# Peptides against a protein of PDB entry 4BOS: the designs that were tried, part 7

Target 1, 163 residues: chain A of PDB entry 4BOS
Amino acid sequence: PVLTRTVVPADNSCLFTSVYYVVEGGVLNPACAPEMRRLIAQIVASDPDFYSEAILGKTNQEYCDWIKRDDTWGGAIEISILSKFYQCEICVVDTQTVRIDRFGEDAGYTKRVLLIYDGIHYDPLQRNFPDPDTPPLTIFSSNDDIVLVQALELADEARRRRQ
Target 2, 163 residues: chain A of PDB entry 4BOS as posed
Amino acid sequence: PVLTRTVVPADNSALFTSVYYVVEGGVLNPACAPEMRRLIAQIVASDPDFYSEAILGKTNQEYCDWIKRDDTWGGAIEISILSKFYQCEICVVDTQTVRIDRFGEDAGYTKRVLLIYDGIHYDPLQRNFPDPDTPPLTIFSSNDDIVLVQALELADEARRRRQ

## One batch from the design tools (peptide; made by RFdiffusion4, then SolubleMPNN)

Design b1_p26_3_s4
Fold by OpenDDE base, seed 3:
Structure b1_p26_3_s4 (fold): chain B 163 residues (1-163), chain A 26 residues (1-26)
Amino acid sequence: as target 1 above (163 residues)
Amino acid sequence: AAAAALAAAAAAAAAAVRAALAAALA
């Protein structure tokens, strides 16, 4: 089994596309972003006390309007929200630092998904099997620490190749 | 996804999201 990267479109919605890919078991749908942006906005709007200007860098309403645009980027806030919504740990391996940032690690989720991040672009990761007829796996056990090692190795290789 | 279901999910997740995000920012 080998952990591999699926390159999604390098658009402003790559985070949403990548998350959708892994949580849906390997479905590439670049058109998923508008709905996911709306989901984020609804969650943020539902808790204006927590999602304050201090957290968002703008008013709650301004953020909701901003995140629903098709040319704005998601980050840690969006990943945290999506982790909770999909009830899974989201592990982001950074090729620049060769570190894994784990979202939802203390929530007790049984599932783990992985993204690779190069400083601006997100891609999903999947495990390929020797049998080509066995579909790739995108949802792992939260106890599968081998996949984290493989992700670090993949990120280190990407860093050496400057990608 | 239905709008009503999405709204309900958003409201139900708020407290847990706050806790998770607060922990991540600490």
Scores: peptide ipSAE 0.026, ipTM 0.620, DockQ to the pose 0.021
Fold by OpenDDE base, seed 5:
Structure b1_p26_3_s4 (fold): chain B 163 residues (1-163), chain A 26 residues (1-26)
Amino acid sequence: as target 1 above (163 residues)
Amino acid sequence: AAAAALAAAAAAAAAAVRAALAAALA
């Protein structure tokens, strides 16, 4: 089995597309972003006391309007929200630092999904199997540390190729 | 409606999200 990257469009919604891909078991749907953005906005709007300007960098209402645009980026706030929404650990391997940022690691989830991030773009990761009739795996056990090693190897290779 | 279902789903995750976000941003 080999961990591989599925390249999604670089259309400012790559985070949403990537998350959708992994949590849906490998379904590529670039049109998923509008509803996922609306979900984020709804969650943020539901608690203006917590999602303050200090956290958002803008007022709650301004952020909600902003994140619903099709040309604005998701980041750590959105990943945290999506981790809890989908009840899974979201592991983001960074090709610039060859480190994994884990969202939801203390929540006790039994599942983890993996994204790869290069500083400007997110892509989903999947495990391919030798049997071509076995579909790729995108949802892993939270105890599967082998996939984290494979993700680091993939990131390290990407880093070396850019050097 | 989609909006109502989305609102309900958002409410279910809100409390846990707040705690996780605070930890992640610390």
Scores: peptide ipSAE 0.025, ipTM 0.606, DockQ to the pose 0.022
Fold by OpenDDE base, seed 4:
Structure b1_p26_3_s4 (fold): chain B 163 residues (1-163), chain A 26 residues (1-26)
Amino acid sequence: as target 1 above (163 residues)
Amino acid sequence: AAAAALAAAAAAAAAAVRAALAAALA
């Protein structure tokens, strides 16, 4: 079994496309972004006391309008929200630092998904199997810490190859 | 209809999202 990367379009919505890919079991659908942006805006709008200007860097309403644009990028706030929405730990391995940022690690989720991040672009990760008839795996047990080691190895290789 | 259901789900999940976000930003 080998952990591999699927390159998604660099169309400002790579985070959303990548998350959708892994939570849907390996379905590449760049058209998912508008609805995922709307989802995040709805969650943020639902709690203006927490999602304040101090947290968002702009007013709650301004953020909601901003995240729904087709040319704005998602980040840690969006990942945290998506982790809760999809009820999974989202692990982001950073190729620049070769470190993993874990979102939802304290929530008691039974599953985790993995993304690879290069400082600007997100891509999804999946485990491929030697048997070509066995489909790739994108959703892992939250107890599977081996996949985190594999992600670190993949990120280190990507860094060395400037990928 | 889907939008209404989403809004309700979003509101119900707000507290847990706040906790997760706070932990991630720490």
Scores: peptide ipSAE 0.028, ipTM 0.630, DockQ to the pose 0.021
Fold by OpenDDE base, seed 1:
Structure b1_p26_3_s4 (fold): chain B 163 residues (1-163), chain A 26 residues (1-26)
Amino acid sequence: as target 1 above (163 residues)
Amino acid sequence: AAAAALAAAAAAAAAAVRAALAAALA
C-alpha cells in the first residue's frame, strides 16, 4: 500500500474539497465548498461568545459572511470545526516544515484523515493498494501510525522537490 | 432535509469545537 496525493483544484476552496474528499471516502467534488462554508458559518454563528473577534480577527457576523464567499481561504479554525463536525482526527502534513499538525487528537476519535499542505494549498491523501480492484482508503484508524510515517515521507519528498 | 440536518448538527457541535480549537491553536 502506498500513500498518494490527489491534486484538487486551487480555487480557494481546496481545504473544503480536500476534507470532503477524505471524509467521504475518496469523492472528488469541487462543488462541495458552498455547503461546507455555510456549515462552518452556522457553527461559528451559534457561539458568538467563543468565536469572538479575538479568535476570528473580525466580528462573528463579518466572519460568517466572509467564509461564505467563494474566494476566501480556510485554515486552522475551519479544520478544527470540521474535525469536530465529522468526528474524526484531521492530520495535516506540512511540506514546508515536514511536520504533522493533528486536529482533534485529544477528542478520542477512532478515525483519522490526512491532508497535505504546502503553505497555500491543501490536497487530500489516500492509500492506494496494489490490487486495482481495491478502492483507495481515505479514512484510517486513529492508531495507524504507519500512515503518519508515510505522510511525513511524502512531505519530505515534496519539500525536496519544492512542492 | 439534508440541509436541515446539517444545521441541527452544527448547533450541537459548536460547544465541543471550542475545546478542539483551543487545543489545536495552543
Scores: peptide ipSAE 0.071, ipTM 0.689, DockQ to the pose 0.022

Design b1_p26_5_s2
Fold by OpenDDE base, seed 4:
Order: structure tokens, then sequence, then C-alpha cells
Structure b1_p26_5_s2 (fold): chain B 163 residues (1-163), chain A 26 residues (1-26)
């Protein structure tokens, strides 16, 4: 099996598209972003004590309005929220540093999904199988560290190509 | 040329170390 990247549109919602892709088992839906943004806003609005200005960098309401815009970028806060919502680790391999940032790693989740990130764009990762009739795998065991090694290899190669 | 080669080696070594660490954690 080979870990591969699916390039999603380089619109302002690539994080949401990528997360949706992996958590839904390989469904590419560029139109998923508005609902995911709304989901995040709903979660943030539901807990203003935790999602304070200290966490959000803006008031709870301002953040909710901001994240629902179609041109704002998701980041660590959004990934953390989505990790909790989908009850899985979200592992982001960074092609600039060749490191994996793991979100939800201390929550005891049994599942993990993987994204590749270049500093401005997110893409989903999947495991392809030799049998073309077997669909790619996007949801892995949190004990599957082989997939993390493969992700690092992809990132390392990407970095070498850019420099 | 030397600087480019040096940077390449460093990147490859860094990547190898990262992969080794991940493999060791498995």
Amino acid sequence: as target 1 above (163 residues)
Amino acid sequence: MEEEERRRRLREEAGAAARAAAAAAA
C-alpha cells in the first residue's frame, strides 16, 4: 500500500475540504466548507467560557462571524475542534519542517486521519491499494505509525523538490 | 554548488531522522 495525496482546490477552504475528505472515507466535496464553518461556529458559540478572546484572538461572536466567511482560513483552533467533533487524531505533516503536528493525540482516540500542509495549503492523504477495486483508506488506527513514516517521506520529498 | 549540496544533505538527514523517530515510536 502507498500513501498518496489528493490535491483539493486551492480555495480558502482547503482545510475543511481536506478534513471532510479524510473523515468521510475519501469523499471529495468542495462544497462542504460552509457547513463545516457553521459547525465550528456553533461549537465555539456553545462554550464562550473556553473559547474566550485569549483562545480565539477575538471575541467569541467576532470569531463566529469571521470563521463563517468564505475567505477566512482555518488553522490549529479549527483542527482541534474538528478533531474533537469527529473523535479522531488529525495528523498534519508539514512539508516545510518535515514534522507531524498531531491534534487530539492526548484524547485517547483510536482513529487518525492525515493531512499534508505546505504553510498555506492543506491536502488530504490516503492509502492506495494494489487492487484498483479496493477504495483508498483515509481513516487509520491511531497505532498505525507506518502511515506517519510514509507521510514524513512524502513531506521530505516535497521539501527537496522546492529547494 | 557546495552550498546547494550541503543544504540537500542536511534536508535529507533531517528527514531520515524524522522517519527514524516515527518508526521507533511504532
Scores: peptide ipSAE 0.009, ipTM 0.401, DockQ to the pose 0.023
Fold by OpenDDE base, seed 2:
Structure b1_p26_5_s2 (fold): chain B 163 residues (1-163), chain A 26 residues (1-26)
Amino acid sequence: as target 1 above (163 residues)
Amino acid sequence: MEEEERRRRLREEAGAAARAAAAAAA
């Protein structure tokens, strides 16, 4: 099995497209972003005590309006929210540092998904199998540390190609 | 124009990271 990168469009919604891809088992749908943005806004709006201005950097309402724009980027806090919503660990391997940031690692989830990030763009990762009749895997066991090693190797190769 | 848009997106991403850090510290 080989861990591979699926390149999604380099638009302002690459995070959402990438998350959707992995949590839905390998479905590429760039049109998913508006709904995912609204989902995040709804979650944030529902808990103003937790999602305070101190956390959001703006009022709860301002954040909700901001994240629903088609040209604003999601980041770590949006990943955290999506991790909680989909009840899975989201692991982001950074090609600049060759390190993995894990979201939801302390929540006891049994599943993990992987993204690759280069500082500007998110892409989803998947495991391809030699058997062409076996579809790629995007949802892994949270105990599968081999996939994390493979992600680091993939990121290291990507880093070498840029240097 | 292209560079300015790129810078805007990067600033927004940096802002999101800062928010996450604040949430973790809360």
Scores: peptide ipSAE 0.025, ipTM 0.608, DockQ to the pose 0.067
Fold by OpenDDE base, seed 5:
Structure b1_p26_5_s2 (fold): chain B 163 residues (1-163), chain A 26 residues (1-26)
Amino acid sequence: as target 1 above (163 residues)
Amino acid sequence: MEEEERRRRLREEAGAAARAAAAAAA
């Protein structure tokens, strides 16, 4: 089994496309972003006490309008929200630092998914199997630390290609 | 256009990281 990267379009919604890919078991849908943006805005709007101006960096309403734009980019806050919504740990391996940021790691989820990030672009990760009849895996056990090691190796290789 | 978009993207990601840090500190 080998961990591989699926390159998604380098548009302003690569995070949403990548998350959708892994949580849906390997479905590439670049048109998923508008609905996911609305979902995030709905969640944020539903809890203005938690999603305060201090956390959002802008008013709750301003954030909701901002994230629903077709030209704004998602990041850590959006990943945290999506982790909670999909009830899974989202692990992001950074090719610039060769480190993994884990979102939802203390929530007790039994599943994890993985993304790779280069500072400006997100892509999904999947495990491929030698048997061609076995489809790639995008949802892993939260106890599967081997996949995290493989993700770090993949990120390290990506960093070496740039240097 | 591409360079301008790249700079915009970096600023937005930096903002997201700052928001996450603020949430952790609160």
Scores: peptide ipSAE 0.023, ipTM 0.596, DockQ to the pose 0.066
Fold by OpenDDE base, seed 3:
Structure b1_p26_5_s2 (fold): chain B 163 residues (1-163), chain A 26 residues (1-26)
Amino acid sequence: as target 1 above (163 residues)
Amino acid sequence: MEEEERRRRLREEAGAAARAAAAAAA
């Protein structure tokens, strides 16, 4: 088995496309972003006490209007929200630092998904199997540390290619 | 810390419920 990257469109919604891909078991749907943006806005609006200006960097309402735009980028806040929504750990391997940022690791989820991030763009990661009849896996056990090692290796290779 | 953790868990539960609702509506 080998961990590989699926390149999604370099549009303003790459995070949403990537998350959707991994949590849906490998479904590439670049058109998923509008609905996911609305979902995030709904969640944020439902808890203004937590999602305050201190967290959002803007008022709750301003954030909701902002995230629903088709030209705004998702980041750590959105990943955290999506982790909670999908009830899985979202692991983001950064190719610039070759480190993994784990979202939802303290929530006790049994599943994890992986993204790769280069400082601007997000892509989903998947495990390919030697058996061609076995489809790629995007949802892993939260106890699967091998996939994290493979993600780090993939990120390191990506970093070296850019240097 | 305890209050934030409690709120976090509540949001997670709410998220799970929302996911279930979305799946049912699909």
Scores: peptide ipSAE 0.024, ipTM 0.603, DockQ to the pose 0.025

Design b1_p26_5_s3
Fold by OpenDDE base, seed 1:
Structure b1_p26_5_s3 (fold): chain B 163 residues (1-163), chain A 26 residues (1-26)
Amino acid sequence: as target 1 above (163 residues)
Amino acid sequence: SAREAERAAIRAALGAAARAAAAAAA
């Protein structure tokens, strides 16, 4: 089995599309972004004390208005929220540094999903199997350390292609 | 808090460049 990248549209909503892809088992739906943006804004607005200006970098209300725009990029704040919402660890492998940033790692989730990030764009990762009739896997056990190693190898290869 | 500081640092690493690009394009 090989870990591979599925390229999603670069339409400012790539994070949301990528997360949706992996948590839904490999369903590509670029139209999911508006509702996911609203979901995040709703969660943030519901707890101004937890989602403080120190975390958001702006006031709670400003963030909610900002994230609902169709042209704003999601990042670590949104990943953290989505990890909590979907009750899974979200692992992001960074091709710039060849490291993995893990969100929700201390929450006790039994499952993890993986994204690849190049500094601006997010794509989902999946495990492909030799049997063409076996669909790719996007949801992994939180005990599966092999997939993390494979993600690092994939990121390192991606970086070498650009440098 | 330590949690907020950590989240802020991670946000900067995985979101700042993208957010800046989006703001410039808006």
Scores: peptide ipSAE 0.024, ipTM 0.577, DockQ to the pose 0.061
Fold by OpenDDE base, seed 2:
Structure b1_p26_5_s3 (fold): chain B 163 residues (1-163), chain A 26 residues (1-26)
Amino acid sequence: as target 1 above (163 residues)
Amino acid sequence: SAREAERAAIRAALGAAARAAAAAAA
């Protein structure tokens, strides 16, 4: 089994497309972004005490309007929200630092998904199997540390190739 | 607190700096 990336469009919604891909078992749907943006806005709006200006960098209302735009980038705040919503750990391997940032790591989730990030763009990761009839895996056990090692190796190779 | 720790972690994580900046004009 080999861990590989699926390149998604660089259309400012790559985070949402990537998360959707992994949590839905490998479905590439760039059109998912508007609904996911709305979902995040609804969650943020529902808890202004937690999602304060201190965490958002702008007022709750300003953030909700901002995240629903077509051209705004998702990041750590959105990943944290999506981790909670999908009840899974989201692991992001950074090719610039060759490190993994884990979201939801202390929540006790049994599932983890993986993204690769180059400082600008997010892509989803998947495990491919030698048997072509076995579909790739995008949802892993939260105890599967082998996949984290593979992600680090993939990131290191990407860094060397400047990919 | 746990919430403060979470906020600190988020602010230091991938892409968090973009949230602190003012939104660009549409």
Scores: peptide ipSAE 0.023, ipTM 0.586, DockQ to the pose 0.043
Fold by OpenDDE base, seed 3:
Structure b1_p26_5_s3 (fold): chain B 163 residues (1-163), chain A 26 residues (1-26)
Amino acid sequence: as target 1 above (163 residues)
Amino acid sequence: SAREAERAAIRAALGAAARAAAAAAA
């Protein structure tokens, strides 16, 4: 099995598209972003004590309005929220540093999904199998550390190719 | 707090610059 990258559109909503792709088992839906943005805004609005200005970098209300725009970039806050919502660990491998940041690792989730990040853009990762009749896998066991090694290798290759 | 520091560090690593740029352009 080989871990591969699926390139999603660079339309400011790549994080949402990428997360949707992996949690839905490999479904590419660039139109998913508006609803996911609203979902995040709803979750943030529901807990102003946790999602404070100190955490958000702006007031709770300002963040909610900001994240619902179609031209604002998702990041760690959104990933954390989506990890909790989908009840899975979200592992982001950075091609610039060849590091993996794990979101939800302390929550006891049995599942993990993987994204690759280049400092600007997010893409989903999937495991492909030699058997053409076996569909790619996007949801892994949270105990599958081999996939993390493969993600690091993929990121290192991307770094060398400057992509 | 430790929680704030952790969140800030993670944001810095995973797109704080892009978020700041987007906010500034808003």
Scores: peptide ipSAE 0.022, ipTM 0.569, DockQ to the pose 0.055
Fold by OpenDDE base, seed 4:
Structure b1_p26_5_s3 (fold): chain B 163 residues (1-163), chain A 26 residues (1-26)
Amino acid sequence: as target 1 above (163 residues)
Amino acid sequence: SAREAERAAIRAALGAAARAAAAAAA
């Protein structure tokens, strides 16, 4: 099996498109972003004590208005929220540092999904199988650490290509 | 920013753990 990258549009909503892709089993739907942005805003608005200005960098209301714009980028806060919502670990491999950011690692989730990040763009990762009749896998066991090795290999190769 | 600080903290703590797990699985 080989871990591969699916390039999604660089339309400021790549994080949402990428997350949707992996949690839905490999469905590419760039139109998912507005609903996911609204979902995040709803969750943030529902808990102003937890999602404070200290963590958001702006007031709760300002963040909600900001994240619902079609040209604002998702990041760690949004990934954390989506991890909790979908009840899965979200692992982001960074091609600049060849490191993995694990969101939801301490939550006890049984599933993990993987994204690749280059500093400005997110893409989803999937495992392809030699058998052409076996569809690609995007949702892995949280015990599958081999997929993390494969993700690091992809990141390392990407870094070498940029140098 | 607060967002950048959060990401940096996650990368430092959880990222290191992930790399260790990957190394053990290799």
Scores: peptide ipSAE 0.024, ipTM 0.527, DockQ to the pose 0.027

Design b1_p26_5_s4
Fold by OpenDDE base, seed 3:
Structure b1_p26_5_s4 (fold): chain B 163 residues (1-163), chain A 26 residues (1-26)
Amino acid sequence: as target 1 above (163 residues)
Amino acid sequence: AAAAAAAEAERRALGAAARAAAAAAA
């Protein structure tokens, strides 16, 4: 099995497209962004005590308005929210540093998904199997450390090629 | 192809579970 990158459109919604891809088992849907943005805004609005200005960097209402814009891109707070919503670890391997940031790692989730990040753009990762008739896997056990090693290898190669 | 269908369902388990949870909370 080989871990590979699926390049999603380099629009302001690449994080949402990438997360959607992995949690839906490899479905590429660039049109998912408006709904994903709305989902995040709804979650944030539903718990203003937790999602405070200290966490958001702006008021709860300002954040909700901001995240629903089509020209704003997601980051760590959005990944954390999506991790909680989908009840899985979201592991982001950074090609610039060849490090993995794990979101939801202490929540006891049994599943993890993987993204690759270059400082601006997010793409989803998938495991391809030798049998061409077996579709790729995007959801892994949270105990699968092999996939993390493979992600680091992929990121290191991307760094060397400046990808 | 019951086995293939089951495998496909498992591959999309997170999305399905999230949708189910959202529906239950509505």
Scores: peptide ipSAE 0.087, ipTM 0.683, DockQ to the pose 0.021
Fold by OpenDDE base, seed 5:
Structure b1_p26_5_s4 (fold): chain B 163 residues (1-163), chain A 26 residues (1-26)
Amino acid sequence: as target 1 above (163 residues)
Amino acid sequence: AAAAAAAEAERRALGAAARAAAAAAA
């Protein structure tokens, strides 16, 4: 089994496309972003006490208007929200630092998904199998730490290629 | 529960800081 990267469009919505890809088992749908942006805005708007200006860097309403734009980028806040919404750990391997940021690691989720991040772009990761009839895996056990090692190896290789 | 909420708040705060840093670098 080999962990591989599926390159998604760099269209300002790569995070949403990547998350959708992994949580839906490998479905590439670049048109998913508007609905996911609205979902996040609705969640944020529903709890202004938690999603305060101190957390968002802007008022709750300003954030909701901002995230619904088609040209704004998602980040850690959106990943955290999506982790909770989809009830899975989202692991982001950073090719610049060769580190994994784990979102939802203390929530007790049984599943994890993986993204790769290069500082400006997100892509989904999947495990390919030697048997061509076995579809790639995008949803892993939260106990599968081997996939995290493989993600680090993939990130390290990506870093070397960029140098 | 309180610890989990605090952890989530911390992650979001870090995310906001990252956004601010990215904006400053742009």
Scores: peptide ipSAE 0.028, ipTM 0.611, DockQ to the pose 0.036
Fold by OpenDDE base, seed 4:
Structure b1_p26_5_s4 (fold): chain B 163 residues (1-163), chain A 26 residues (1-26)
Amino acid sequence: as target 1 above (163 residues)
Amino acid sequence: AAAAAAAEAERRALGAAARAAAAAAA
């Protein structure tokens, strides 16, 4: 089994496309972003007490309008929201630092999905199997630490390619 | 719809985790 990267379009919505890919078991749908943006805006709007300017960096309403634009990027806030919505831990391996940021790790989810991040772009990760009849796996056990090791190895390789 | 409602109920904990992760990644 080998952990591999699926390159998604760099169209400002790579985070949403990548998350959708992994939580849906390997479905590439670049058209998923508008609805996911609306979902995030709805969730943020539903809790203005927590999602304040201090948290968002802008007012609640400004954020909601901003995230629904097709040309704005998602980040940690959006990942956390999506982790809860899809009830899974989202692990992001950073190729610049070779570190994994784990979102939802304290929520008790049984499932884990992985993204790879280079500072500006997100791609989904999947486990490929030697048997071509066995489909790639994108949803792992939250106890599967081997996949985290593999993600770090993948990040190390990516970093070496850029140095 | 059901998932959205569940997500809305626990936003505070998620936001805290998000900011902690963002700070660590910076």
Scores: peptide ipSAE 0.030, ipTM 0.645, DockQ to the pose 0.025; fails the geometry check
Fold by OpenDDE base, seed 1:
Structure b1_p26_5_s4 (fold): chain B 163 residues (1-163), chain A 26 residues (1-26)
Amino acid sequence: as target 1 above (163 residues)
Amino acid sequence: AAAAAAAEAERRALGAAARAAAAAAA
């Protein structure tokens, strides 16, 4: 089995497309972003005490309007929200630092998904199998540490290639 | 619906940590 990267469009919504891909078992849907943005805005609006200006960097209302725009980028706060919504750990391997940032690691989730990040763009990761009839795996056990090692190897190779 | 409620409760704990991680990555 080999961990591989699926390149998604760099259209300001790569995070949402990538998350959707992995949580839906490998479904590439570049049109998913508007719905994902609305979902996040709804969650943020539902808890203005927690999602404060200190966390959001802007008022709750301003954030909700901002995240629903087509041209605004998702980041760590959106990943955290989506981790909680989908009840899975989201692991982001960074090609610039060769580090994995784990979102939801203390929540006790049994599932994890993986993204690769280069400082400006997110892509989803999946495990491919030698048997062509076995579909790629995007949802892993939270006990599967081998996939994290493979993600680091993939990121390190990307860094050496400067890609 | 039940999963959404559980997720919403946990969302109240990870926001600050998420921003810190993002700042380190950017």
Scores: peptide ipSAE 0.053, ipTM 0.668, DockQ to the pose 0.027

